# Peptides against a protein of PDB entry 4QMF, part 93

Target 1, 175 residues: chain A of PDB entry 4QMF
Amino acid sequence: ESSFMTLFPKYRESYLKTIWNDVTRALDKHNIACVLDLVEGSMTVKTTRKTYDPAIILKARDLIKLLARSVPFPQAVKILQDDMACDVIKIGNFVTNKERFVKRRQRLVGPNGNTLKALELLTKCYILVQGNTVSAMGPFKGLKEVRRVVEDCMKNIHPIYHIKELMIKRELAKR

## One batch from the design tools (peptide; made by RFdiffusion4, then SolubleMPNN)

Design b2_p20_6_s1 (from b2_p20_6, 6 letters changed)
Fold by OpenDDE base, seed 5:
Structure b2_p20_6_s1 (fold): chain B 175 residues (1-175), chain A 20 residues (1-20)
Amino acid sequence: as target 1 above (175 residues)
Amino acid sequence: SDEELLEKAIKELEEELKKE
């Protein structure tokens, strides 16, 4: 039997407590057991003797990883679907200067969230910028594009250049 | 449409880029 554990920050505790019954119900459909440890600040998922598909435990692992990084449950639970993948991109290690980090992270969101919205539409992904990570959910091709844009942004390449490129590719694909 | 929204967003982003 397989198990995976993920730690979560203290500020997520209240929310996780609120939705944990829903997490349990979603995983029960696949005979995956789960535990919320408020003392340690951890989430655990485990296969059981009744688990039919052994691969579902990997998706359960991804579920708790996403929840730990502030992805809301209604979105995170979609990871259990066969056609859904995810990526958690660490952005905190690209620059040491805090002000520069904040500025570049803000560029990813953009004015009125337009940069992020554009990226989501073009890649067909869900994207959440939170703290030192960017969480994304969607098709593998889209996720690859998201990671490229996010990492380049932290390397001081403006997301607008990638957005323009993706727009051109989209238009060409319609022909 | 999504395309129209994207075009508008790009325009706004280009203007913001000029300000930086």
Scores: peptide ipSAE 0.149, ipTM 0.785, DockQ to the pose 0.673
Fold by OpenDDE base, seed 4:
Structure b2_p20_6_s1 (fold): chain B 175 residues (1-175), chain A 20 residues (1-20)
Amino acid sequence: as target 1 above (175 residues)
Amino acid sequence: SDEELLEKAIKELEEELKKE
């Protein structure tokens, strides 16, 4: 049997308590057990004797990872779908200066969130910028592109350059 | 359409780059 645990920050506790019954129900369909520990501030998922697909536990692991990083449940639960992948990109270690970090992180979002929306459309991914991480969900190809844009942004390469490149590629792929 | 949204976004982003 396999088990995975993820810690979550205190500010996430109230929300997780609210949706935990939904988490339990979603995982029950796959015979995956789950536990929310409010004292430790952790979520745990476990296989059971009735778990049919041994690989589903890895998706359950990803589910709690996403939830810990502020992805809302209706979106995070999609990770249980066979064709859905995710990535949690740590961005807090690229820049030591706080103000510079905030500025570059904001570039990922852009005016009215347009930068992020454009990137989501081009990569066919869901993207959430929160704290020191960027969470993304979608096809592997799209996730690879998201990580590149996000990391380059933190390295002071503006996302617009990648967006333009992706636009060109999209046009070339149309028939 | 998605294409129109993208074009608008790019235009706006290009303008923002000019300001930086």
Scores: peptide ipSAE 0.145, ipTM 0.781, DockQ to the pose 0.685
Fold by OpenDDE base, seed 2:
Structure b2_p20_6_s1 (fold): chain B 175 residues (1-175), chain A 20 residues (1-20)
Amino acid sequence: as target 1 above (175 residues)
Amino acid sequence: SDEELLEKAIKELEEELKKE
């Protein structure tokens, strides 16, 4: 049997408590057990004797990982679908200066969130910027692009460069 | 500016998406 555990920050506790029954129900469909430990501040998923698909535990692992990084349940639970992948991109270690970090992180979002929206549209991904991580869900090709844009942004390459590139690619694909 | 270019690009993208 396999098990995975993920820690979550304190500010997520109240939300996780409210949706945990939904998490349990979603995982029960796949015969995956789960535990919310409020003392430790952790979520655990485990295979059971009735788990049919051994690979589903990895998706369950991803589910709790996404939940720990503030992805809402209705979106996070989609990771259990076969065609859905995810990535949690750590962005906190690219820049030591806090102000510079905040500025570059904000560039990912852009004015009125338009930059992020553009990236989501172009990559066909869901993207959430929170704290020291960017969470993304979508097709593998899209996720690869998201990671590139996010990391480059933290390296002081403005997202507009990649957006233009992605737009050109999209136009070419329509032909 | 980059911001102006971004806004223009986004606008164009949105227009294209509306056609789909």
Scores: peptide ipSAE 0.081, ipTM 0.717, DockQ to the pose 0.060
Fold by OpenDDE base, seed 1:
Structure b2_p20_6_s1 (fold): chain B 175 residues (1-175), chain A 20 residues (1-20)
Amino acid sequence: as target 1 above (175 residues)
Amino acid sequence: SDEELLEKAIKELEEELKKE
């Protein structure tokens, strides 16, 4: 049997309690067992004797990882689809100055979330900026682009430069 | 400014996506 566990912050507990039956139902379709431990603050997924696809446990692992990082269930559950991948990018260690960190993180979102929306459209990914992490879901190619933009942003390269580059590439691909 | 560039880029992107 294979098993994976992820810790979640206290502020996420109430939400996870409300959606856990849906998590269980989604994983039951693949014969993956799951446990929500409110005392420890953890989620666990594990294979059973009835698990047909051994690779699905890795997707279940990613599901609980995404849920722990504030991705809502209707979006996170899409990770169980074959064509969907994810990435959790740690951004809290790129700069030590807290004010600089907040400023650069805000650049990823932009005014009215427009920067983030542009990145989502260009990469065909879902992107959530939360705390010290950026969670992304989508095709592998798009995820690679998201990670590049996010990390460069934390290194003081404004996302607009990458947006322009991606837009040019998109136009060229239409030829 | 970066904001002006972003606004133009977003507008252009949205227009192109609507045509698809």
Scores: peptide ipSAE 0.085, ipTM 0.717, DockQ to the pose 0.059

Design b2_p20_6_s2 (from b2_p20_6, 9 letters changed)
Fold by OpenDDE base, seed 4:
Structure b2_p20_6_s2 (fold): chain B 175 residues (1-175), chain A 20 residues (1-20)
Amino acid sequence: as target 1 above (175 residues)
Amino acid sequence: SDEELLKEAIKLLEEELKKE
């Protein structure tokens, strides 16, 4: 039997309470048990005696991880699909200066979210910039690209350079 | 199209880059 737990910040409590029945229903289809602990501020997923696919627990782990990092349920639940992967990129440690951190994080989003939208299109990923993390969902290749862009951005390499590179690669792939 | 959206995004981003 396998079990995974993740803590969530207090500001997520109300939302998680509202969607937890949906989480339970989604995981029940795979015979994965789940618990929302409001006292501890944690989510737990567990295999059961009826769990058929042992690998699904890892996806359930990822589900609660994504939910803890503010990914909405309708998006996060897609992680249970076989072809969907995710990554939670910690960005809070790259810069010590708060103002510089905020500035670089904002570059990931860009004006009107255009930078983020472009990156999502090019990588075929869902991307959420929230707090000290960037959550991404999509194909493994796309996720690798997202992580590179995100980390480089926090290292003061503007996302536009990567976006241009990805555009070139996209054009070269067309036949 | 996605291609048009991307090109427009790049244009806007390049403009923003000049302002920084």
Scores: peptide ipSAE 0.218, ipTM 0.828, DockQ to the pose 0.678
Fold by OpenDDE base, seed 1:
Structure b2_p20_6_s2 (fold): chain B 175 residues (1-175), chain A 20 residues (1-20)
Amino acid sequence: as target 1 above (175 residues)
Amino acid sequence: SDEELLKEAIKLLEEELKKE
């Protein structure tokens, strides 16, 4: 029997309470049990005797991880699909200066979120920039690209350079 | 400018996705 637990911040509590029945229903389809602990501020998923696919518990682990990082349930629940992977990229440790951190994080989003949307389109990933993390969902190849762009951005390489590169690659693939 | 390039890129990408 396998079990995984994830802590969530206080500001996420209200939302998690509202969607927890949906989480339970989604995991019940796979015979995975789950618990929301409001006192500790944690979510737990665990296999049961009826769990037929042992790999699903790892996806359930990822589900609660994504939910803890502010990914909405309708998006996060897609992690249970076979072709969907995720990555949670910690960005808070690349720079010590708060102003520099905020500036570089904002570059990932760009004006009206256009930079982020361009990255999502080019990588075929969902991307959420929140606090000290960037959450991404999509194919493994796309996730690798997202992590590269995000980390380079925090290292003062503007995302536009990667967008240009990805656009060129996309055009070449049409040939 | 980079911003103009980005806007154009997004527009083109969205149009391509709509055709798929």
Scores: peptide ipSAE 0.124, ipTM 0.754, DockQ to the pose 0.054
Fold by OpenDDE base, seed 2:
Structure b2_p20_6_s2 (fold): chain B 175 residues (1-175), chain A 20 residues (1-20)
Amino acid sequence: as target 1 above (175 residues)
Amino acid sequence: SDEELLKEAIKLLEEELKKE
């Protein structure tokens, strides 16, 4: 059998406890076992003798990874769908200055969240900016675009530049 | 400004989405 474990920050504990029965039920449909360890602060997923799809364990791994990074369960559980992929982009190591980090991270969100919403629409992804990571869910092509925009933003390239580019590409694709 | 450009971009995007 295969197993994967991820650690989660302390501030996620209460939420994870609340939704863990839902996690268990969702994974049970695929005969994947799961464990929430509150002492260690970890989540574990495991294949069982009844696990039919060998690839589902990787999606289960992604599920707990997303949950650890503050993605809410109703969204995170969609990772179990065949057409859904995800990416957790580490953004905390691009800038050492805390103020600069916060500023650039905020640019991803933008005024009233419009920048983030625009990016989500253009890439057809769900995007959550939280802490030192950006979590994204969607098609592989969209995820690749999200990662580029996110990392470039942390490198002081404004998201609007990429948004405009993506908009142009979208328009051209319709013609 | 970046804000103005964003607003314009969002406006254009919204218009396109309404057509779909």
Scores: peptide ipSAE 0.117, ipTM 0.740, DockQ to the pose 0.059
Fold by OpenDDE base, seed 5:
Structure b2_p20_6_s2 (fold): chain B 175 residues (1-175), chain A 20 residues (1-20)
Amino acid sequence: as target 1 above (175 residues)
Amino acid sequence: SDEELLKEAIKLLEEELKKE
């Protein structure tokens, strides 16, 4: 039997308490047990003797990881689907200067969120920029593209260059 | 269409890039 645990920041506690019954119900369908520890500030998922598919525990692990990084439950729970993958990209260690970090992180979102929306459409991914991480969900190919754009952005390469490239590739694929 | 929206978004983003 396998078990995975993740810590969550204090500001997520209220939300996680609110949706935990939904988490439990979703995982019960796969006979995966789960525990929310408010004292430690942790979430745990476990296989049981009734767990049929041993691989589902890895998806459950990803679920609690996404929830810890502020992904809302209706989106995060989609990770349990076979065709859905995810990535949590740490962006806080690329720049030491706080102001520069904030500026580059904001570039990922862009004016009125247009940069992020464009990237989501082109990669067919869900993307959430929060704190020191970027969480993404979608097809594996799309996730690879997202990580490249996000990391390059933190390295001072404007996302617009990648977006333009992806747009050109998309147009060529329609021919 | 999504394509038209993307093209417009790129245009706006390019304008913002020039301001930086």
Scores: peptide ipSAE 0.195, ipTM 0.820, DockQ to the pose 0.614

Design b2_p20_6_s3 (from b2_p20_6 with E1S E2D M13L E15K E18K)
Fold by OpenDDE base, seed 2:
Order: structure tokens, then sequence, then C-alpha cells
Structure b2_p20_6_s3 (fold): chain B 175 residues (1-175), chain A 20 residues (1-20)
């Protein structure tokens, strides 16, 4: 049997408590057990004797990882679908200066969230910027692009450069 | 500026998406 555990920050506790029954129900369909430990501040997923697909535990692991990083349940639960992948990109270690970090992180979002929306559209991914991580869900090709844009942004390459590139690629694909 | 270029690019993208 396999098990995975993920810690979550204190500010997520109340939300996780409210949706945990939904998490349990979603995982029960795959015969995956789960535990919410409020004392430790952790979520755990485990295979059972009735788990049919051994690979589903990895998706369950990803589910709790996404939930820990503030992805809402209705979106996070989509990770259990076969065609859905995810990535949690750590962005907190690229810049030591806090102000610079905040500025670069904000560039990912852009004015009125338009930059982020553009990236989501171009990559066909869901993207959430929260704290020291960026969570993304979507096709593998899209996720690869998201990670590139996010990391480059933290390295002081403005997202617009990649957006333009992605737009050109999209136009070419339509022909 | 980069911001102006981004806004224009987004606008164009939105137009394309609406046509689909």
Amino acid sequence: as target 1 above (175 residues)
Amino acid sequence: SDEELLEKAIEELEKELKEE
C-alpha cells in the first residue's frame, strides 16, 4: 500500500475542513482513503485493498498538494481526470529581495489579471498565483510553457515576451 | 511600453477567441 502526506498552512484549515467531505467522496470513487489531521496540519491519501488503479494514488497526491496551495476544490478535483496534469512551481527562491519578489510576482498577474488570463488562454491551463508558489493545471505541453514563463518572470524576463511568442504559435496552429 | 503592448496583444487575442 502507498501513502502520501502534504502539510498545509494554517490559513487553509477552515476551508479544508469545509470541503473535506467532498474530498473524501471524490477519492472514495477510486477507493482511495484520506485523512485530514488538523493538529499536525496535514492531509494524507492512501491506497486500500480495493484500489483498482495503482496510478490513481499519484493523482490523489497531486490533489492534496493543490489543495494545500490554495487551489479551490472544484478545480483541484479535476486532477483526478486522466487528461489533466498539474504543476506546483516554487517561486520564492528566485529573488532574495522581498520587494523585487513581489513586483515580479505581480507581473505574472498583470493589470486586472489580464496577463494571467492571457497565459491561461494561450496555454489552456488553469493558473493560480499564491504566496511562494504558482499552481497550474492543464495539458503537459501547456504546463511546460507555464513553468517557463513563471520562472523566467522571476528571473526578470517580462511575461509579455512569452505571450507574444505563444500568440504567434497559436496563429500558426490555426492555419 | 511593455504594458501597452501587452494590452494590445491581449485585445487581439480576445478578438481571435471570439471568432472561434
Scores: peptide ipSAE 0.061, ipTM 0.694, DockQ to the pose 0.060
Fold by OpenDDE base, seed 1:
Structure b2_p20_6_s3 (fold): chain B 175 residues (1-175), chain A 20 residues (1-20)
Amino acid sequence: as target 1 above (175 residues)
Amino acid sequence: SDEELLEKAIEELEKELKEE
């Protein structure tokens, strides 16, 4: 049997309690067992004797990882689809100055979330900026682009430069 | 400005995606 566990912050507890029956139902379709431990603050997924696809446990692992990082269930559950991948990018260690960190993180979002929306459209990814992490879901190619933009942003390269580049590439691909 | 460019880019991209 294979098993994976992820810790979640206290502020996420109430939400996870409300959606856990839906998590259980989604994983039951694949014969993956799951446990929500409110005392420890953890989620666990594990294979059973009835698990047919051994690779699905890795997707279940990613599901609870995404849920722990504030991705809502209707979006996170899409990770169980074959064509969907995810990435959780740690951004809290690129700069030591907290004010600088906040400013650079805000650049990823932009005014009214427009920068983030543009990046989502260009990469065909879902992107959530939360705390010290950026969670992304989508095709592998798009995820690689998201990670590049996010990390460069934390290294003081404004996302607009990458957005411009991606727009040019998109136009060229239409030829 | 970069902000104006971004806004126009988003509008154009959203339009293109709806037409696909």
Scores: peptide ipSAE 0.062, ipTM 0.705, DockQ to the pose 0.054
Fold by OpenDDE base, seed 5:
Structure b2_p20_6_s3 (fold): chain B 175 residues (1-175), chain A 20 residues (1-20)
Amino acid sequence: as target 1 above (175 residues)
Amino acid sequence: SDEELLEKAIEELEKELKEE
């Protein structure tokens, strides 16, 4: 039997407590057991004797990883679907200067969230910028594009250049 | 449409880029 554990920050505790019954119910459908440890600040998922599909435990692992990084449950639970993948991109290690980090992270969101919305539409992904990570959910091709844009942004390449490129590709695909 | 929204978003982003 397989198990995976993920730690979560203290500020997520209240929310996770609120939705944990829903997490349990969603995983029960696949005979995956789960535990919320408020003392340690961890989430654990485990296969059981009744688990039919052994691969579902990997999706359960991804579920708790996403929840730990502030993805809301109604979105995170979609990871259990066969056609859904995810990526958690660490952005905190590209620059050491805090002000530069904040500025580049803000560029990813953009004015009124327009940059992020554009990226979501073009890649067909869900994207959440939180703290030192960017969480994304969607098709593998889209996720690859998101990671490229996010990492390049932290390397001081403006997201607008990638957005323009993706728009051109989208227009060409319609022909 | 999503395409129209994207075009508008790009215009706004280009404006922001010029202002930086």
Scores: peptide ipSAE 0.115, ipTM 0.764, DockQ to the pose 0.679
Fold by OpenDDE base, seed 4:
Structure b2_p20_6_s3 (fold): chain B 175 residues (1-175), chain A 20 residues (1-20)
Amino acid sequence: as target 1 above (175 residues)
Amino acid sequence: SDEELLEKAIEELEKELKEE
């Protein structure tokens, strides 16, 4: 049997308590057990004797990872779908200066969230910028592109350059 | 459409980049 645990920050507790019954129900369909520990501030997922697909536990692991990083449940639960992948990109270690960090992180979002929306459309991913991480969900190809743009942004390469590149590629792929 | 939204977003981003 396999088990995975993820810690979550205190500010996430109230929300997780609210949706935990939904988490339980979603995982029950796959015979995956789950536990929310409010004292430790952790979520745990476990296989059971009735778990049919041994690989589903890895998706359950990803589910709690996403939830810990502020992805809302209706979106995060999609990770249980066979064709859905995710990535949690740590961005807090690229820049030591707080103000510079905030500025570059904001570039990922852009005016009215347009930068992020454009990137989501081009990569066919869901993207959430929160705290010191960027969470993304979608096809592997798209996730690879998201990580590249996000990391380069933190390295002071403006996302617009990648967006333009992705636009060109998209146009070339159209028939 | 998604294409129209994308084009508008890019236009705005290019403008912002120019102003920086």
Scores: peptide ipSAE 0.113, ipTM 0.761, DockQ to the pose 0.667

Design b2_p20_6_s4 (from b2_p20_6, 7 letters changed)
Fold by OpenDDE base, seed 3:
Structure b2_p20_6_s4 (fold): chain B 175 residues (1-175), chain A 20 residues (1-20)
Amino acid sequence: as target 1 above (175 residues)
Amino acid sequence: SDEELLKKAIKELEEELKKE
């Protein structure tokens, strides 16, 4: 049997408590067991003897990882679908200066969230910028593009340059 | 359309970039 655990920050505790029954029901469909430990601040998923698809445990692992990084359950649970992939991009290590970090992270979101919305549209991904991570869900090709844009942004390459490039590619694909 | 929205967003972002 396989088991995976992830820790979650204290500020997520209240929300996770409210949705945990939904998590349990979603995973029960695949005969995956799950545990919410409020003392340790952890979520655990486990295969059981009744687990049919051994690969589903990896998706369950991704589910709790996404939930720990503030992705809402209705979106996170989509990871259990076969055609859905995800990526959690660590952005906290690119810069040491806090102000610089905040500035670059804000560039990913942009005015009124329009930068992020444009990136989501162009990559066909869901993207959430939270804390020291960017969580993304979508097709593998789109996720690869998201990671490039996010990492380059933290390296002081403004997302607009990638967005323009993606726009050009989009136009070419329509032909 | 999505295309029009994207073009407007890019224009706004370009203007914002000039301010930085």
Scores: peptide ipSAE 0.212, ipTM 0.819, DockQ to the pose 0.637
Fold by OpenDDE base, seed 1:
Parts: sequence; structure tokens; C-alpha cells
Structure b2_p20_6_s4 (fold): chain B 175 residues (1-175), chain A 20 residues (1-20)
Amino acid sequence: as target 1 above (175 residues)
Amino acid sequence: SDEELLKKAIKELEEELKKE
């Protein structure tokens, strides 16, 4: 029997309470059990004797990880699909200066969220910038590109350079 | 500027995606 647990911040509690029945229903289809512990502030997923696919527990692990990082349920639950992967990129340790951190993080979003939207379109990923992490969902190739752009941004390489590169690659692929 | 480049890139991308 396999089990995974993820802690979540206090500000996420109210939302998780409201959607937990939906989480339970989604995981029940795969015979994965789940527990929301409001005292500890944790979510747990575990296999049961009726779990058919042993690999689904890893996707369930990713589901609660995404939920803990403020990804909304309608998006996070897509991780249970076979063709969907995810990545949680820690960005809080690339720079020590708080103001510089905030500035570089904001570059990932850009004016009116346009930078983020461009990255999502080019990588075919969902991307959420929240706190000290960036959560991404999509194909493995796209996720690799997202991680590169995010990490380089925190290293003071503006995302626009990667956007231009990805756009050129997209045009070349149409040939 | 970076902002001008971004706006141009976004516009071009959106136009191409609409044609697909």
C-alpha cells in the first residue's frame, strides 16, 4: 500500500474544504482514498486493495501537490489524465534580495499577464505564478521549456528572449 | 523596449493562432 502526504498553507484551507468532495469523487473513480486533515493542514492520498493501476497514486500525489500550491481544482484534476504532467518550480532561492525577487517574478507575468499567456500558448502548458513557486501542467516537452524560461527569468534573463525563440521554432516547424 | 517587443510578439502569435 502506497501513501503520500502534502502540507498546505492556512490561507488555502477554506478553498480546499469547499472542493474536497469533488477531489474524493475524482479519486474514487481510480479507487484511491484521500484524507483532508484540517488540524495538521495536510492532504493524504493512498492506494486501496481495489486500486487497479498502481501508477495512478503518483498522479494523485501530484494532484494534492498542485492543490496545495493554489492551482484550482478544475485545472488540477486534469493531472489524472494520461497525457498530462506537471512541475512545481521553486523560485524563492534564486535571489536573496526581496525587491529583486519580486521584480523578476513579475516579469514572468508581464503587463496584463501577456508574458504568461504567451508562454502558455507556446508551450501548450497551464502556468500559475504564486508565492515562491511556479506550477505548470502540460506535455513533458512544454514543461521542460517552462522550467527553462522560469529559471532563466530568476537569473535575470527576460522571458521575451525565450518567447521570440519559441516563436521562431514554431514557424520553422510549419515547414 | 522589452514591453514593445512583447506586445509585437503577442500580437503576431495571436494572429497566427487564429489562422490555424
Scores: peptide ipSAE 0.117, ipTM 0.739, DockQ to the pose 0.059
Fold by OpenDDE base, seed 5:
Structure b2_p20_6_s4 (fold): chain B 175 residues (1-175), chain A 20 residues (1-20)
Amino acid sequence: as target 1 above (175 residues)
Amino acid sequence: SDEELLKKAIKELEEELKKE
Protein backbone atom coordinates (compact mmCIF):
# COMPACT_ATOMS: atom_id res chain seq x y z
CA GLU B 1 0.00 0.00 0.00
CA SER B 2 1.15 3.53 -0.88
CA SER B 3 0.84 6.84 0.94
CA PHE B 4 1.78 10.46 0.30
CA MET B 5 1.87 13.48 2.60
CA THR B 6 1.96 17.22 1.89
CA LEU B 7 2.47 20.07 4.33
CA PHE B 8 0.34 23.19 4.01
CA PRO B 9 0.87 26.74 5.29
CA LYS B 10 -1.09 27.97 8.30
CA TYR B 11 -3.17 30.42 6.27
CA ARG B 12 -4.76 27.48 4.38
CA GLU B 13 -5.98 25.71 7.52
CA SER B 14 -9.42 27.31 7.74
CA TYR B 15 -10.23 26.67 4.09
CA LEU B 16 -9.00 23.07 4.15
CA LYS B 17 -11.15 22.35 7.20
CA THR B 18 -14.24 23.60 5.36
CA ILE B 19 -13.72 21.44 2.25
CA TRP B 20 -12.20 18.30 3.77
CA ASN B 21 -15.48 16.37 3.78
CA ASP B 22 -15.68 17.01 0.04
CA VAL B 23 -12.11 15.78 -0.38
CA THR B 24 -12.95 12.64 1.57
CA ARG B 25 -16.05 11.97 -0.53
CA ALA B 26 -14.19 12.46 -3.81
CA LEU B 27 -11.40 10.08 -2.79
CA ASP B 28 -13.82 7.52 -1.31
CA LYS B 29 -15.12 6.90 -4.82
CA HIS B 30 -11.69 5.47 -5.58
CA ASN B 31 -11.25 3.80 -2.18
CA ILE B 32 -8.44 6.20 -1.28
CA ALA B 33 -8.19 7.13 2.39
CA CYS B 34 -7.22 10.63 3.49
CA VAL B 35 -6.28 12.42 6.71
CA LEU B 36 -6.13 16.10 7.60
CA ASP B 37 -3.71 16.73 10.47
CA LEU B 38 -4.25 20.21 11.88
CA VAL B 39 -1.51 19.86 14.49
CA GLU B 40 1.22 19.02 12.00
CA GLY B 41 -0.41 21.02 9.21
CA SER B 42 -0.42 18.12 6.76
CA MET B 43 -2.66 16.21 4.36
CA THR B 44 -2.18 12.49 3.74
CA VAL B 45 -3.63 10.16 1.10
CA LYS B 46 -3.37 6.35 1.22
CA THR B 47 -4.35 3.35 -0.83
CA THR B 48 -6.53 0.74 0.84
CA ARG B 49 -7.15 -2.96 0.26
CA LYS B 50 -10.18 -1.92 -1.76
CA THR B 51 -8.25 0.41 -4.08
CA TYR B 52 -8.77 -1.04 -7.55
CA ASP B 53 -6.60 1.28 -9.64
CA PRO B 54 -3.18 1.72 -8.03
CA ALA B 55 -2.40 4.71 -10.29
CA ILE B 56 -5.14 6.83 -8.71
CA ILE B 57 -2.96 7.36 -5.63
CA LEU B 58 -0.63 9.51 -7.75
CA LYS B 59 -3.55 11.72 -8.71
CA ALA B 60 -4.58 11.89 -5.06
CA ARG B 61 -1.03 13.00 -4.27
CA ASP B 62 -1.37 15.76 -6.85
CA LEU B 63 -4.74 16.77 -5.39
CA ILE B 64 -3.35 17.49 -1.94
CA LYS B 65 -0.31 19.20 -3.47
CA LEU B 66 -2.60 21.57 -5.39
CA LEU B 67 -4.77 22.23 -2.33
CA ALA B 68 -1.68 23.08 -0.29
CA ARG B 69 -0.78 25.71 -2.92
CA SER B 70 -4.14 27.52 -2.66
CA VAL B 71 -5.92 25.92 -5.62
CA PRO B 72 -9.66 25.86 -4.83
CA PHE B 73 -11.22 22.42 -4.35
CA PRO B 74 -13.66 22.61 -7.29
CA GLN B 75 -10.69 23.10 -9.60
CA ALA B 76 -8.17 20.89 -7.81
CA VAL B 77 -10.51 17.86 -7.72
CA LYS B 78 -10.48 17.81 -11.53
CA ILE B 79 -6.98 16.31 -11.27
CA LEU B 80 -8.67 12.96 -10.54
CA GLN B 81 -9.85 12.90 -14.16
CA ASP B 82 -7.76 10.77 -16.52
CA ASP B 83 -7.14 13.54 -19.05
CA MET B 84 -6.03 16.15 -16.52
CA ALA B 85 -2.42 16.81 -15.50
CA CYS B 86 -0.87 19.43 -13.24
CA ASP B 87 2.37 21.25 -12.48
CA VAL B 88 3.54 23.25 -9.48
CA ILE B 89 6.25 25.65 -10.62
CA LYS B 90 8.55 27.09 -7.97
CA ILE B 91 9.30 30.72 -8.82
CA GLY B 92 10.85 31.95 -5.58
CA ASN B 93 14.41 30.86 -6.35
CA PHE B 94 15.05 32.74 -9.62
CA VAL B 95 15.83 36.09 -8.02
CA THR B 96 17.03 37.06 -4.55
CA ASN B 97 15.83 40.66 -4.62
CA LYS B 98 12.30 40.83 -3.22
CA GLU B 99 11.24 43.85 -5.24
CA ARG B 100 12.47 42.27 -8.46
CA PHE B 101 10.67 39.04 -7.58
CA VAL B 102 7.38 40.84 -6.96
CA LYS B 103 7.70 42.83 -10.16
CA ARG B 104 8.37 39.78 -12.33
CA ARG B 105 5.63 37.77 -10.65
CA GLN B 106 3.21 40.62 -11.32
CA ARG B 107 4.16 40.51 -15.01
CA LEU B 108 2.70 37.00 -15.17
CA VAL B 109 -0.63 38.39 -14.04
CA GLY B 110 -0.42 41.64 -15.99
CA PRO B 111 -2.83 44.56 -16.11
CA ASN B 112 -6.32 43.45 -15.11
CA GLY B 113 -5.08 39.85 -15.20
CA ASN B 114 -4.92 39.97 -18.99
CA THR B 115 -1.52 38.32 -19.27
CA LEU B 116 -2.61 35.35 -17.20
CA LYS B 117 -5.97 35.11 -18.97
CA ALA B 118 -4.31 35.13 -22.38
CA LEU B 119 -1.87 32.44 -21.30
CA GLU B 120 -4.71 30.29 -19.93
CA LEU B 121 -6.65 30.55 -23.18
CA LEU B 122 -3.68 29.80 -25.41
CA THR B 123 -2.48 26.81 -23.39
CA LYS B 124 -5.95 25.56 -22.37
CA CYS B 125 -4.72 25.49 -18.77
CA TYR B 126 -5.89 26.73 -15.43
CA ILE B 127 -3.15 28.88 -13.86
CA LEU B 128 -2.89 30.23 -10.32
CA VAL B 129 -0.10 32.56 -9.24
CA GLN B 130 0.25 32.41 -5.46
CA GLY B 131 3.20 33.17 -3.22
CA ASN B 132 6.35 31.43 -4.39
CA THR B 133 4.60 29.01 -6.76
CA VAL B 134 2.53 28.92 -9.91
CA SER B 135 0.04 26.05 -10.06
CA ALA B 136 -1.23 24.89 -13.44
CA MET B 137 -3.73 22.25 -14.57
CA GLY B 138 -4.46 21.09 -18.10
CA PRO B 139 -3.13 19.07 -21.02
CA PHE B 140 0.50 18.02 -20.88
CA LYS B 141 1.47 20.08 -23.94
CA GLY B 142 -0.14 23.17 -22.43
CA LEU B 143 1.61 22.63 -19.12
CA LYS B 144 5.00 22.54 -20.86
CA GLU B 145 4.22 25.87 -22.48
CA VAL B 146 3.10 27.39 -19.17
CA ARG B 147 6.28 26.32 -17.40
CA ARG B 148 8.41 27.84 -20.17
CA VAL B 149 6.60 31.18 -20.01
CA VAL B 150 6.63 31.28 -16.21
CA GLU B 151 10.30 30.44 -15.84
CA ASP B 152 11.33 32.81 -18.63
CA CYS B 153 9.32 35.56 -16.97
CA MET B 154 11.25 35.07 -13.76
CA LYS B 155 14.40 35.25 -15.90
CA ASN B 156 13.28 38.70 -17.12
CA ILE B 157 11.76 37.64 -20.45
CA HIS B 158 8.42 39.38 -20.81
CA PRO B 159 5.47 36.98 -21.19
CA ILE B 160 4.10 39.06 -24.08
CA TYR B 161 6.74 37.66 -26.43
CA HIS B 162 5.64 34.09 -25.76
CA ILE B 163 1.96 35.02 -25.90
CA LYS B 164 2.42 36.60 -29.33
CA GLU B 165 4.25 33.51 -30.52
CA LEU B 166 1.51 31.21 -29.23
CA MET B 167 -1.12 33.38 -30.88
CA ILE B 168 0.64 33.14 -34.24
CA LYS B 169 0.93 29.37 -33.89
CA ARG B 170 -2.77 29.17 -33.06
CA GLU B 171 -3.70 31.14 -36.15
CA LEU B 172 -1.51 28.98 -38.36
CA ALA B 173 -3.09 25.83 -36.95
CA LYS B 174 -6.53 27.03 -38.07
CA ARG B 175 -5.40 27.08 -41.69
CA SER A 1 -14.74 35.57 -29.80
CA ASP A 2 -11.74 34.28 -27.89
CA GLU A 3 -9.51 35.33 -30.76
CA GLU A 4 -10.75 38.89 -30.66
CA LEU A 5 -10.33 38.99 -26.91
CA LEU A 6 -6.78 37.69 -27.23
CA LYS A 7 -5.87 40.28 -29.84
CA LYS A 8 -7.24 43.03 -27.65
CA ALA A 9 -5.34 41.71 -24.65
CA ILE A 10 -2.09 41.55 -26.62
CA LYS A 11 -2.56 45.14 -27.74
CA GLU A 12 -3.06 46.26 -24.17
CA LEU A 13 -0.04 44.30 -23.01
CA GLU A 14 2.12 45.86 -25.71
CA GLU A 15 1.06 49.28 -24.54
CA GLU A 16 1.95 48.41 -20.97
CA LEU A 17 5.33 47.11 -22.10
CA LYS A 18 6.11 50.49 -23.66
CA LYS A 19 5.45 52.16 -20.32
CA GLU A 20 8.00 50.03 -18.51
Scores: peptide ipSAE 0.202, ipTM 0.816, DockQ to the pose 0.655
Fold by OpenDDE base, seed 2:
Structure b2_p20_6_s4 (fold): chain B 175 residues (1-175), chain A 20 residues (1-20)
Amino acid sequence: as target 1 above (175 residues)
Amino acid sequence: SDEELLKKAIKELEEELKKE
């Protein structure tokens, strides 16, 4: 039997408590057990004797990982679908200067969130920028693009460059 | 500026998406 555990920050505790029954129900459909430990601040998923698909535990692992990074449950639970993948991109180690970090992170979002929206549309991904991570859900090809844009942004390459590139690619694909 | 370019690009993208 396999198990995976992830820690979550304190500010997520209240939310996780409210949705944990939903998490349990979603995982029960796949015979995956789960535990919320409020003392340790952790979530755990485990296979059971009744787990049919051995690969589902990996998706369960991803589910709790996404939840720990502030992805809301209605979105995070989609990871259990076969056609959905995810990525949690650590962005906190690219820049030591806090102000510069904040500025570059904000570029991912852009004015009125338009940059992020554009990226989501172009990559067909869900993207959430929170703290020191960017969480993304979608097709593998889209996720690869998201990671590239996110990391380059933290390396001081403005997302607009990639947006333009992706837009051109999209136009070409329509023809 | 980058901001102006972004706004233009987004606008164009939105227009294309409306056609779909």
Scores: peptide ipSAE 0.120, ipTM 0.736, DockQ to the pose 0.061

